# Peptides against a protein of PDB entry 3H8D, part 158

Target 1, 122 residues: chain A of PDB entry 3H8D
Amino acid sequence: DMKRQQRFFRIPFIRPADQYKDPQNKKKGWWYAHFDGPWIARQMELHPDKPPILLVAGKDDMEMCELNLEETGLTRKRGAEILPRQFEEIWERCGGIQYLQSAIESRQARPTYATAMLQNLL

## One batch from the design tools (peptide; made by RFdiffusion4, then SolubleMPNN)

Design b2_p23_8_s1 (from b2_p23_8, 12 letters changed)
Fold by OpenDDE base, seed 3:
Structure b2_p23_8_s1 (fold): chain B 122 residues (1-122), chain C 122 residues (1-122), chain A 23 residues (1-23)
Amino acid sequence: as target 1 above (122 residues)
Amino acid sequence: as target 1 above (122 residues)
Amino acid sequence: SRGRERFEEILRNEVFEELEDVL
């Protein structure tokens, strides 16, 4: 059911190696997640010194958060939830459309809200 | 149609009297708006030195934004759009539920998504 | 799993900015 609630989250983080550095030397990364109902559909990580990581359900299950939305505690973390566009804007910039499309075409992607929307867009 | 898109916005503002003061002396207020489709349903203002202002469609039309959502340019202002709960949390804290309820009971409130949700809650 | 470990590492190293609000 593509009527499921779509929720998006973002967590800024500091690399472990930077934890004890001066504030000006702590480079921030960003973790993103799209939940299609209780289950994650897309995950994305922006790092200060390496390429972005893009993950889609079905293809990348072993590397994605396997906890359901309730188990993650993200809904209870103030400031973690973001607007859909705040996710999509970064997703697009990082090549997420092409990544998801390739996963669909190779039959690796599990059907989600994201796959449905992409297939409607193309 | 209560299936209309519900969108929420927040804009910080500085009081005119503080515009030319030093940064530490500029007290910030917050303007909030709930749009039920193209039309505003609720408006709220948080001020640094006076009580919050609560406004509901039908009752307070003369004091609320008369522009439709598209005309406001809010959808094109980066960072202005907020999550529903970011609006509702402040609305509740400021007595918005009671204010809207009174407007409904006095037959001053125009039917909106907000009035419908409140009447379902009570 | 690798996914869980990754998520937990993010949580352990999270750094949120201060919320900008009057209330």
Scores: peptide ipSAE 0.400, ipTM 0.684, DockQ to the pose 0.798
Fold by OpenDDE base, seed 5:
Structure b2_p23_8_s1 (fold): chain B 122 residues (1-122), chain C 122 residues (1-122), chain A 23 residues (1-23)
Amino acid sequence: as target 1 above (122 residues)
Amino acid sequence: as target 1 above (122 residues)
Amino acid sequence: SRGRERFEEILRNEVFEELEDVL
């Protein structure tokens, strides 16, 4: 149902191996999440030393956050919530449209707001 | 109509007198806007050297931005758009609830998404 | 699950810049 609230979050992180290094030697990664109502629809990870990770509900459930939105605590984490476009811009740059499209075509994707929006764009 | 898109923006500004001073001598103000569809519903200004300015549609039209959202260019200004809560938190701290309530009671406020939401809270 | 462990690892290593309140 398109009446569900769409919320987006971003968490910058430092790799465990870099945790105790000097600031100039720390490389920052970025964790992204899209929640369609209480449940995650898309997840994305940017790493400084490996390719982006794209994950979609249904296909990648085992690798995605399994907690509902309230359980994550993300709504209470200052600075974590972002605008839809801040997520979508990176998603597009990482090939997210093609990734989600392939998941739909292979019937691996669970229907979400994201799948519905993509269907409207095609 | 509650189907109109609610969008919020924030722009920092430097006082004209500080424009050519060293960075440490520049005091930053903040301009905020809430658009209910294409038209402004609320405006707010934070100043380093005077009280906050609160403005609501209908009552303060002469002092508020007269441009529609598209004309402002705010949607194309990187970093200007903010989350609703980022606006509302400051609005509440500045006494915005009472200000809007008084404008409604005096019949000075134009009906907007903001007036409707306030009515639901009371 | 792998998903939960990954999320928890991100949280343990989060690095937010300090935000200053205007008021």
Scores: peptide ipSAE 0.402, ipTM 0.683, DockQ to the pose 0.829
Fold by OpenDDE base, seed 4:
Structure b2_p23_8_s1 (fold): chain B 122 residues (1-122), chain C 122 residues (1-122), chain A 23 residues (1-23)
Amino acid sequence: as target 1 above (122 residues)
Amino acid sequence: as target 1 above (122 residues)
Amino acid sequence: SRGRERFEEILRNEVFEELEDVL
């Protein structure tokens, strides 16, 4: 039996409101996703002017990407894929460990690679 | 039993002869490494003014990194680690598949993850 | 869903830097 591949992606974006502004006035955001096999396990968004958004499977399904990995096209988007640590470093800075832990304790988190890894560390 | 982790790294370098030149005259090369667990499996070097260098474990041991992964400090060097595909794309462009295949056929290659993967594809 | 719409919005506004050819 093959264990599910963990893959991570990042997309820089400009807010719609800034699209017609001069480049210096286009503030960049960052969208992150962790896929546990074909399905998303964690999502994270950095915004230039508001707090980061942390999302975990089970708890935040309605706000997270519902497409499977292949359907997203992320694997075919040059530069989108990132290393695990490139995701985790930001996740940790944003309080993702505590967020996921709370989701587990409240029994809102769907079991994923992310939940399993956290449980191994606690 | 845990399978060995495959990790890839890339480091830019400036030729010694260019160290004292103006920045515009410092030609950059690239050093690549694939580690199969703690030990190097493949090495590759891109040079600005000569053909690429391809090296595989067993055949080219004397010219390759002799340090284990931890000893290299690469895991602690920010920006050094790259995705597998970032290595493989360049490896393929440089004829690495044929190089490794020839090393296997001549029985010069030490068995590694790289040799195993190639044999799976042939 | 809201999640899909959000993802699609990100894609519509993506701004990747131009990648250099290493070779």
Scores: peptide ipSAE 0.402, ipTM 0.681, DockQ to the pose 0.885
Fold by OpenDDE base, seed 2:
Structure b2_p23_8_s1 (fold): chain B 122 residues (1-122), chain C 122 residues (1-122), chain A 23 residues (1-23)
Amino acid sequence: as target 1 above (122 residues)
Amino acid sequence: as target 1 above (122 residues)
Amino acid sequence: SRGRERFEEILRNEVFEELEDVL
């Protein structure tokens, strides 16, 4: 059902290698997730020293968060939830549209709200 | 229609008296708004030096934002929009439930998504 | 799975900025 609740989350993180560095030397990364109902539809990671990682359901299941939304605890983590646009803006900047489109075209993407929206957009 | 889009916004403000003070001496307040479709349903203000201000449509129209959502420019202000819970948590802490309830009971509250939700909750 | 491990690693290294709360 495309009427499932769409929820977005973001977690800033510091690389393990930087944990004991001075604050100014702790380069921050960002983990993002889009949940389409209970299941993740898209995942994205911004790293300070490497290209962003884009992941879409179906294609990248093995690398994406496998926990359902409730299991993640994200809904209970204060500050983790973000607005849709806060996710989409970064997704677009990272080439997420093209990435998801390619996954759809290759028949690797599992149908999600994200795939549906993209198909409606194009 | 209770299916109107519910959108929430938050804007920090500095008191006029503090405008020319050093940053550390600028006590920040917070302005909150809940828009039920194009029109404001609830408004809330956190002040550094006085009790919070709670306002509900119908009862407090003269003190609330008179602009429709589009006119406010809030939808175009980066970082202004917040999650529903980010509003509701503060609303609850400030006694907003009781305030709105009293407005309903006194027949001062204009029907909004907020009034409908409260009536369903109680 | 790699996905779980990755997620758990993120959680272990999470760093949220201090939240300013007037209340």
Scores: peptide ipSAE 0.402, ipTM 0.689, DockQ to the pose 0.805

Design b2_p23_8_s2 (from b2_p23_8, 12 letters changed)
Fold by OpenDDE base, seed 2:
Structure b2_p23_8_s2 (fold): chain B 122 residues (1-122), chain C 122 residues (1-122), chain A 23 residues (1-23)
Amino acid sequence: as target 1 above (122 residues)
Amino acid sequence: as target 1 above (122 residues)
Amino acid sequence: SMGNKRFQEILENEVFEEIEDVM
């Protein structure tokens, strides 16, 4: 069996309400995605004015991107792809380990590379 | 057998002659490294005023970093690690494929992940 | 879907910093 490729992406964004504001008033958010092969395993959003949003496959399917990796166009967007650690560092800081663990324990998490790695850590 | 980890790094540098110049007169070069496991496989240097330098293991050992990856401290330097494609794009633009191919054909190249990947491409 | 709509909203509001080419 071939090991699925793990790829990570990040997109900085400005809130729609800030689009027409002066540059100093445009606070950036950050959208993150972890793809386990063609499908998303984790999604994360940092917002300047609200708590981070953490999403895991199986539990949060309705709120996560449902496009496969190729359909997203992320692989063709220069600067979007990031190193695994650039995702994981923020994931950890946002409480992602605990979030995913709870999703596993409640049987809401779909098995992914992320669930497997967490289960190896615990 | 465990697959060796492939890791890539980039560090900007200022020429010694420009160290004490005004910021606008400090032209940056770029140092690149590809590590195949603990040891360097490829090294590349972009200079603002001369042709790029391409180096491959086996052929150019005397000019390449002799430290193992941990000894370099690169893994602990924030922003130094880059994606594979960020290395390969520049490598290709600089004629790295042809350079490595010639090193293989002349039997100067030490077998690395880089030589294996090239041989798969050709 | 809600997820895809959210993703599209991110794309529509993306603000990447300019990265200068090294070559």
Scores: peptide ipSAE 0.355, ipTM 0.641, DockQ to the pose 0.856
Fold by OpenDDE base, seed 1:
Structure b2_p23_8_s2 (fold): chain B 122 residues (1-122), chain C 122 residues (1-122), chain A 23 residues (1-23)
Amino acid sequence: as target 1 above (122 residues)
Amino acid sequence: as target 1 above (122 residues)
Amino acid sequence: SMGNKRFQEILENEVFEEIEDVM
């Protein structure tokens, strides 16, 4: 439903293995989430040393955050919430459009705001 | 009109008098703007050494940004756009609610998204 | 769940940049 609020979040992280390394050797990763209302629609992880991880609701439910938005505490974490374009720019760069499109075509994607927007764009 | 996009921006600035001082002595200020569609609705300036400046459309037009949103180039400046709450939190802390309310009551405020939201909140 | 565990691991290793307190 178009009434559902779209909210985007980002968490920079350091790999556990790099926790005690010198700051210059702590390669930062980025965790991203798109919530369509209370539920996650897309998740994305940028790692410094491996390919991006793209996840879409319906297809990748087992690997995605299953907490509702309130349960995550993201709305209460200062600096975590980001603009839609800050998510979309990275999503596009990582091949997210193609990834979600393939999930839709294979009938693996759960309908979300993201699937609806993509279907309008194409 | 509720169809107008609400966009918020923030730019740090250094006082001209501090331009050539050592970085540690360059006290940073913050310029904030709320655009209701193409036109500014609220402007706010945080200074390191003087009280905040609060400005609302209609009342403070002579002191506010007169450029439409596209003319400002803010939409193209990386890192300038901020979340609504990032503006509102500072606005509230600076007494913006009272300031805008007074402007409405004195009939100095131009009707904007900001005035409408405030009238709903009170 | 696996997803929640991953999320928790991210949170445990978060490194937000210092946000300047303006006011």
Scores: peptide ipSAE 0.353, ipTM 0.644, DockQ to the pose 0.775
Fold by OpenDDE base, seed 5:
Structure b2_p23_8_s2 (fold): chain B 122 residues (1-122), chain C 122 residues (1-122), chain A 23 residues (1-23)
Amino acid sequence: as target 1 above (122 residues)
Amino acid sequence: as target 1 above (122 residues)
Amino acid sequence: SMGNKRFQEILENEVFEEIEDVM
């Protein structure tokens, strides 16, 4: 229910094509996830060479992590967990509010903490 | 009341004597703070050359930050805010649980979220 | 799943910056 813990994670990554290049040639991306309790509510990816990818539960389940939070190992990965604002700031910058809003309006979004918060904000 | 937001911060510092030395000669310390709502509840300092300093509200008010959270500017300092566990892990390692417990038992600790949590744990 | 594969790809290519050691 709405008493679920909200946890946020971030993983920097290098494109496979850059894996063996000189450090100066490695363009970093960022993978973000918001977990509402054990299940992902939002996912976001910043890529060095393409637009951000925004994903919300219900709408984008096929493209999002389907592992529960414990299964991901994210809670055990030092440096992966981030503060809510560290996620939300980027989410907002990337148009996440509008993206989630549209998903709600189209009845594609699964109810999550994120949908509830947005519905309260609007 | 107990509905106050708990926020944690960490700031690295260099000893004054090392301020102008070569980077390799600069021994870094760490300043930590736990704010229970607007006011500090716990403070902790890791020093490169002396034992950790542990401070709790009520007992150590004279040595702790007297600014409210907003006044500190910590919330606006990028990278300063940390997760609760990032504070607690170090706090525990430095003997903070025993320190706070003793402060409670001696009636020196001001009631905070930290005192409440510890009293629930014991 | 596609989502899990994507997640695994991220993990396989993760590059955390050096975390400063706590004294």
Scores: peptide ipSAE 0.353, ipTM 0.647, DockQ to the pose 0.780
Fold by OpenDDE base, seed 4:
Structure b2_p23_8_s2 (fold): chain B 122 residues (1-122), chain C 122 residues (1-122), chain A 23 residues (1-23)
Amino acid sequence: as target 1 above (122 residues)
Amino acid sequence: as target 1 above (122 residues)
Amino acid sequence: SMGNKRFQEILENEVFEEIEDVM
């Protein structure tokens, strides 16, 4: 059976409030997504002035992108797609392993590639 | 059955003759590799002062990297790994599709993921 | 959805650096 393709994306963004500020005062954030096939499995947001936001499918569905990958247009956005490790490195630094583990243990995480990989790791 | 992982790498290089020149006179080239599992399937070199060099497994084995992926250390070299499209875009621009096609037709190309993908495309 | 709205807000405020073509 064909394994679902794992694809990772990153979008740098500037907060709306900073759009008209001097370049020095524009603080860049980063939006990250892991898609397990057509659907998002993990989402992460890095902010310049607040803690990272970690989101996992099943637990955080309402806060995560609910568009399928094709609907997002991310595959067509040059520079948006990143390597798996570019996502995972940040995910790990932000405590994503523990976050997902806790979601699994609480039965909040929907089964995804991410949950499967984590359970193989532990 | 598990599909072999396709991994792509890019390394910049400066010509030996330019090593001791001023930065302005150092011309950077680029070495590209596509690994189909542990073994290289395609290699490509961009030069600042000569045509691109395209190499495909089976036909150009003697000119290509003969190290398996693990032996190269590329997986451990930060910034070396690139997305598939980052390889394919340059491959296409350099005439790689035609080059590989010709190698297949002449029975010089060793079967790889690259040959399979091309034959599905044509 | 709230998630989609958030995604849209990210897109509207995206700031990619120019990617230089190698060739």
Scores: peptide ipSAE 0.352, ipTM 0.639, DockQ to the pose 0.869

Design b2_p23_8_s3 (from b2_p23_8, 12 letters changed)
Fold by OpenDDE base, seed 2:
Structure b2_p23_8_s3 (fold): chain B 122 residues (1-122), chain C 122 residues (1-122), chain A 23 residues (1-23)
Amino acid sequence: as target 1 above (122 residues)
Amino acid sequence: as target 1 above (122 residues)
Amino acid sequence: SKGRERFELILENEVFEELEDVL
């Protein structure tokens, strides 16, 4: 059901190895999540020194957050929730459209709001 | 038609008198707007040294932005758009519910998404 | 699971910027 609420979140983070370094040596990463209703549909990670990580439901379940939205506590974390476009802009820049399309074509992607929207766009 | 897109924006501002002061002397205010489709439904202003200003369509048209959403350029200003709750939280804290309710009861408020939602809440 | 561990690692190392004051 595509009537499910779509919610997006972002968490800036410092790598564990940098946690106790001087501020100037703490390189920031960004964790992103798209929830289609209670369950994650897409996850994305920006790292300062490696390629972005793109993950889609069905294909990458073992690497994605398995908690439902309420269990994550993200809805209660001030500043974590972001607008859809704030997610999609980065997703697009990281090649997310192609990644999700490939997952659909290989029949690895679980149907989500994201897969439905992509199939409308193509 | 309550199917119109609801969009919310926030812009910080510095008082004209502080514009050329040292950064430490620049007290920041906040301008908020709720657009119900192309037209503003609510406006709110937080000031560092005076009470908040609450404005609702119909009642306060002369004090509110008269530009449609596209004309404002807000959709093209990075960081200006905010989540609904980011607006509503401040609106509620400033007594916006009571303000809008009074405007409805006095028949000064133009029907908007905001008036409809309030009437569902009460 | 790897997914849970990954998420927990993010939370443990989160660094939100200080929110601007709400007047």
Scores: peptide ipSAE 0.375, ipTM 0.680, DockQ to the pose 0.777
Fold by OpenDDE base, seed 5:
Structure b2_p23_8_s3 (fold): chain B 122 residues (1-122), chain C 122 residues (1-122), chain A 23 residues (1-23)
Amino acid sequence: as target 1 above (122 residues)
Amino acid sequence: as target 1 above (122 residues)
Amino acid sequence: SKGRERFELILENEVFEELEDVL
């Protein structure tokens, strides 16, 4: 059902190893999620010391959040929810379009709003 | 047409008198806008030194943004767009529900998405 | 699961910037 609500979330985080360092030495990462209705469709992680991690439903289920949106508590976390563009801008910069496209072409991607939108664009 | 896109924006401002003061002495205000399609439906201003200003379409047109959404450039200003809840939470805290309700009852409010939603709630 | 562990790790190490309470 393509009538599902699309919601996006972002959580800044500090690496465990940096938790007890001086603030200036705490390198921040960013965790992103796109939920297509109750279930995650895309996940993305920006780390200060390694390449971005891109994950798509179907292909990367074992590495993605397995909780439904309500179970995550993200909707109740102030400042966690973001605009679609705030997700998509980073997704695109990290090569997310190509990543998702490849997952679709390899038949690894689970159909989501994200796959549908991409297929409409291509 | 209730199929118009609802978009919300926020921009901080510094009082003119504080522009040249030390950063710690610059009291920040916040300007908020709700656009129902291309036109503003609600406007709100938080000031550090006076009560909040609430404005609704129809009643307060002369004090509100007269530009359509595209003309404002808000859609192109990074970080200006906010989630609906980020607007509504402040709107509610400032007595916006009562303000809009009064404007509807006095027949001063122009019909907008905001008036429709409020009328559905009451 | 790895996915859950990953998510929980993020939550445990979250560092939201303090939101300015204007009101």
Scores: peptide ipSAE 0.374, ipTM 0.684, DockQ to the pose 0.751
Fold by OpenDDE base, seed 3:
Structure b2_p23_8_s3 (fold): chain B 122 residues (1-122), chain C 122 residues (1-122), chain A 23 residues (1-23)
Amino acid sequence: as target 1 above (122 residues)
Amino acid sequence: as target 1 above (122 residues)
Amino acid sequence: SKGRERFELILENEVFEELEDVL
């Protein structure tokens, strides 16, 4: 159902190892999620010292947030929700299009709004 | 057409009288707009030293932005676009529901997504 | 699960900037 609400969230985080360091030595990471209705469709993590992590529903279920949107509390966290473009811009930069395309081609991706949009684009 | 994209924008402004003051003495105002497709449906201004200004399409056309969305350049201004809730929260706090309701009852409001949503709520 | 653990770690280490309240 393409009428499901698409909602996007972002959480900046500091690595546990940096918690007690001086502010200038605390490198931020960024956690991103795309929810297609109640269920996560895509997840992405930017880390200060390793490659970005890309995850898509169906392929990476065991590594992704398993909570439905309501259970996450993200909708109640001030500043967490972002615009679709704020997610997509980073997703594209990290190679998310290619990652999702590969997951579709290998029959690993679960159908989501994200897979539908990509299939329309290609 | 309820399928029109609803887009919301916010721009901070400094009063002309404060332009040459020290940063601590520059009080910010905030300009808000709701676009129902290409056309503005609601406009709102928060001022540091006077009551908020609320404007709705049909009633306040002569005081509202007369440019269509593309002409405004708002979609190309980084950080200007905001989430619907970020607009609605301020709109509600400023008495926007009552203002729009009164405009509908007086037959001054042009039908928009905003008027439709309010009529569904009441 | 690994997914839940990862999410919880993010929440435990979140660092949001202060939001301006204009009202």
Scores: peptide ipSAE 0.374, ipTM 0.676, DockQ to the pose 0.837
Fold by OpenDDE base, seed 4:
Structure b2_p23_8_s3 (fold): chain B 122 residues (1-122), chain C 122 residues (1-122), chain A 23 residues (1-23)
Amino acid sequence: as target 1 above (122 residues)
Amino acid sequence: as target 1 above (122 residues)
Amino acid sequence: SKGRERFELILENEVFEELEDVL
């Protein structure tokens, strides 16, 4: 059902190793998630010192958040929710379209809103 | 049609009288808008030195943005769009529920998504 | 699971900026 609510979240984080460093040395990362209804469809992580991590449902289930949206508490976390474009802009910049496309072509991707949208785009 | 896209925007502004003041003396205000499809449903303005201005479609049409959403260019202005809750939180804090309710009761409010949502809430 | 652990680690190390009150 394409009528499921699409919700996007972002959490800035500091690496555990940087927690006790001077503020100037605390390198910030960002965790992003796209939920297609209650379940995560896409996840990505921006790290200060390594390549972005892109994850898509079906292919990367073991590495993605396995909690449903309500279980995550993200909807109750002030400042965590972001607009779709705030996710998509970064997703695109990180090569997410190609990543998801490849996952679809390899039949690794589980059908989600994200896969449907991409298929409509291509 | 309650299926119209609801979009919310926020734009900071500096009072004209403060444009040439030192940054510390430039008091910032915020302009908020809720668009129910192409047309504005609610508008509010936060000012540093006067009460908030609340405006609702039908009642305050002369004081509200008369441009349709596309004409405003807001959808193309980076950082202007905000989440519904970012609008609603301020709206509620400013007494927007009471204001809109009063407009409905006086039959001044034009039916919008906002009026429908409020009627469902009360 | 690895996914859960990863998520929990993010939450434990989250650093949201304080939101300024508008009013």
Scores: peptide ipSAE 0.375, ipTM 0.678, DockQ to the pose 0.867

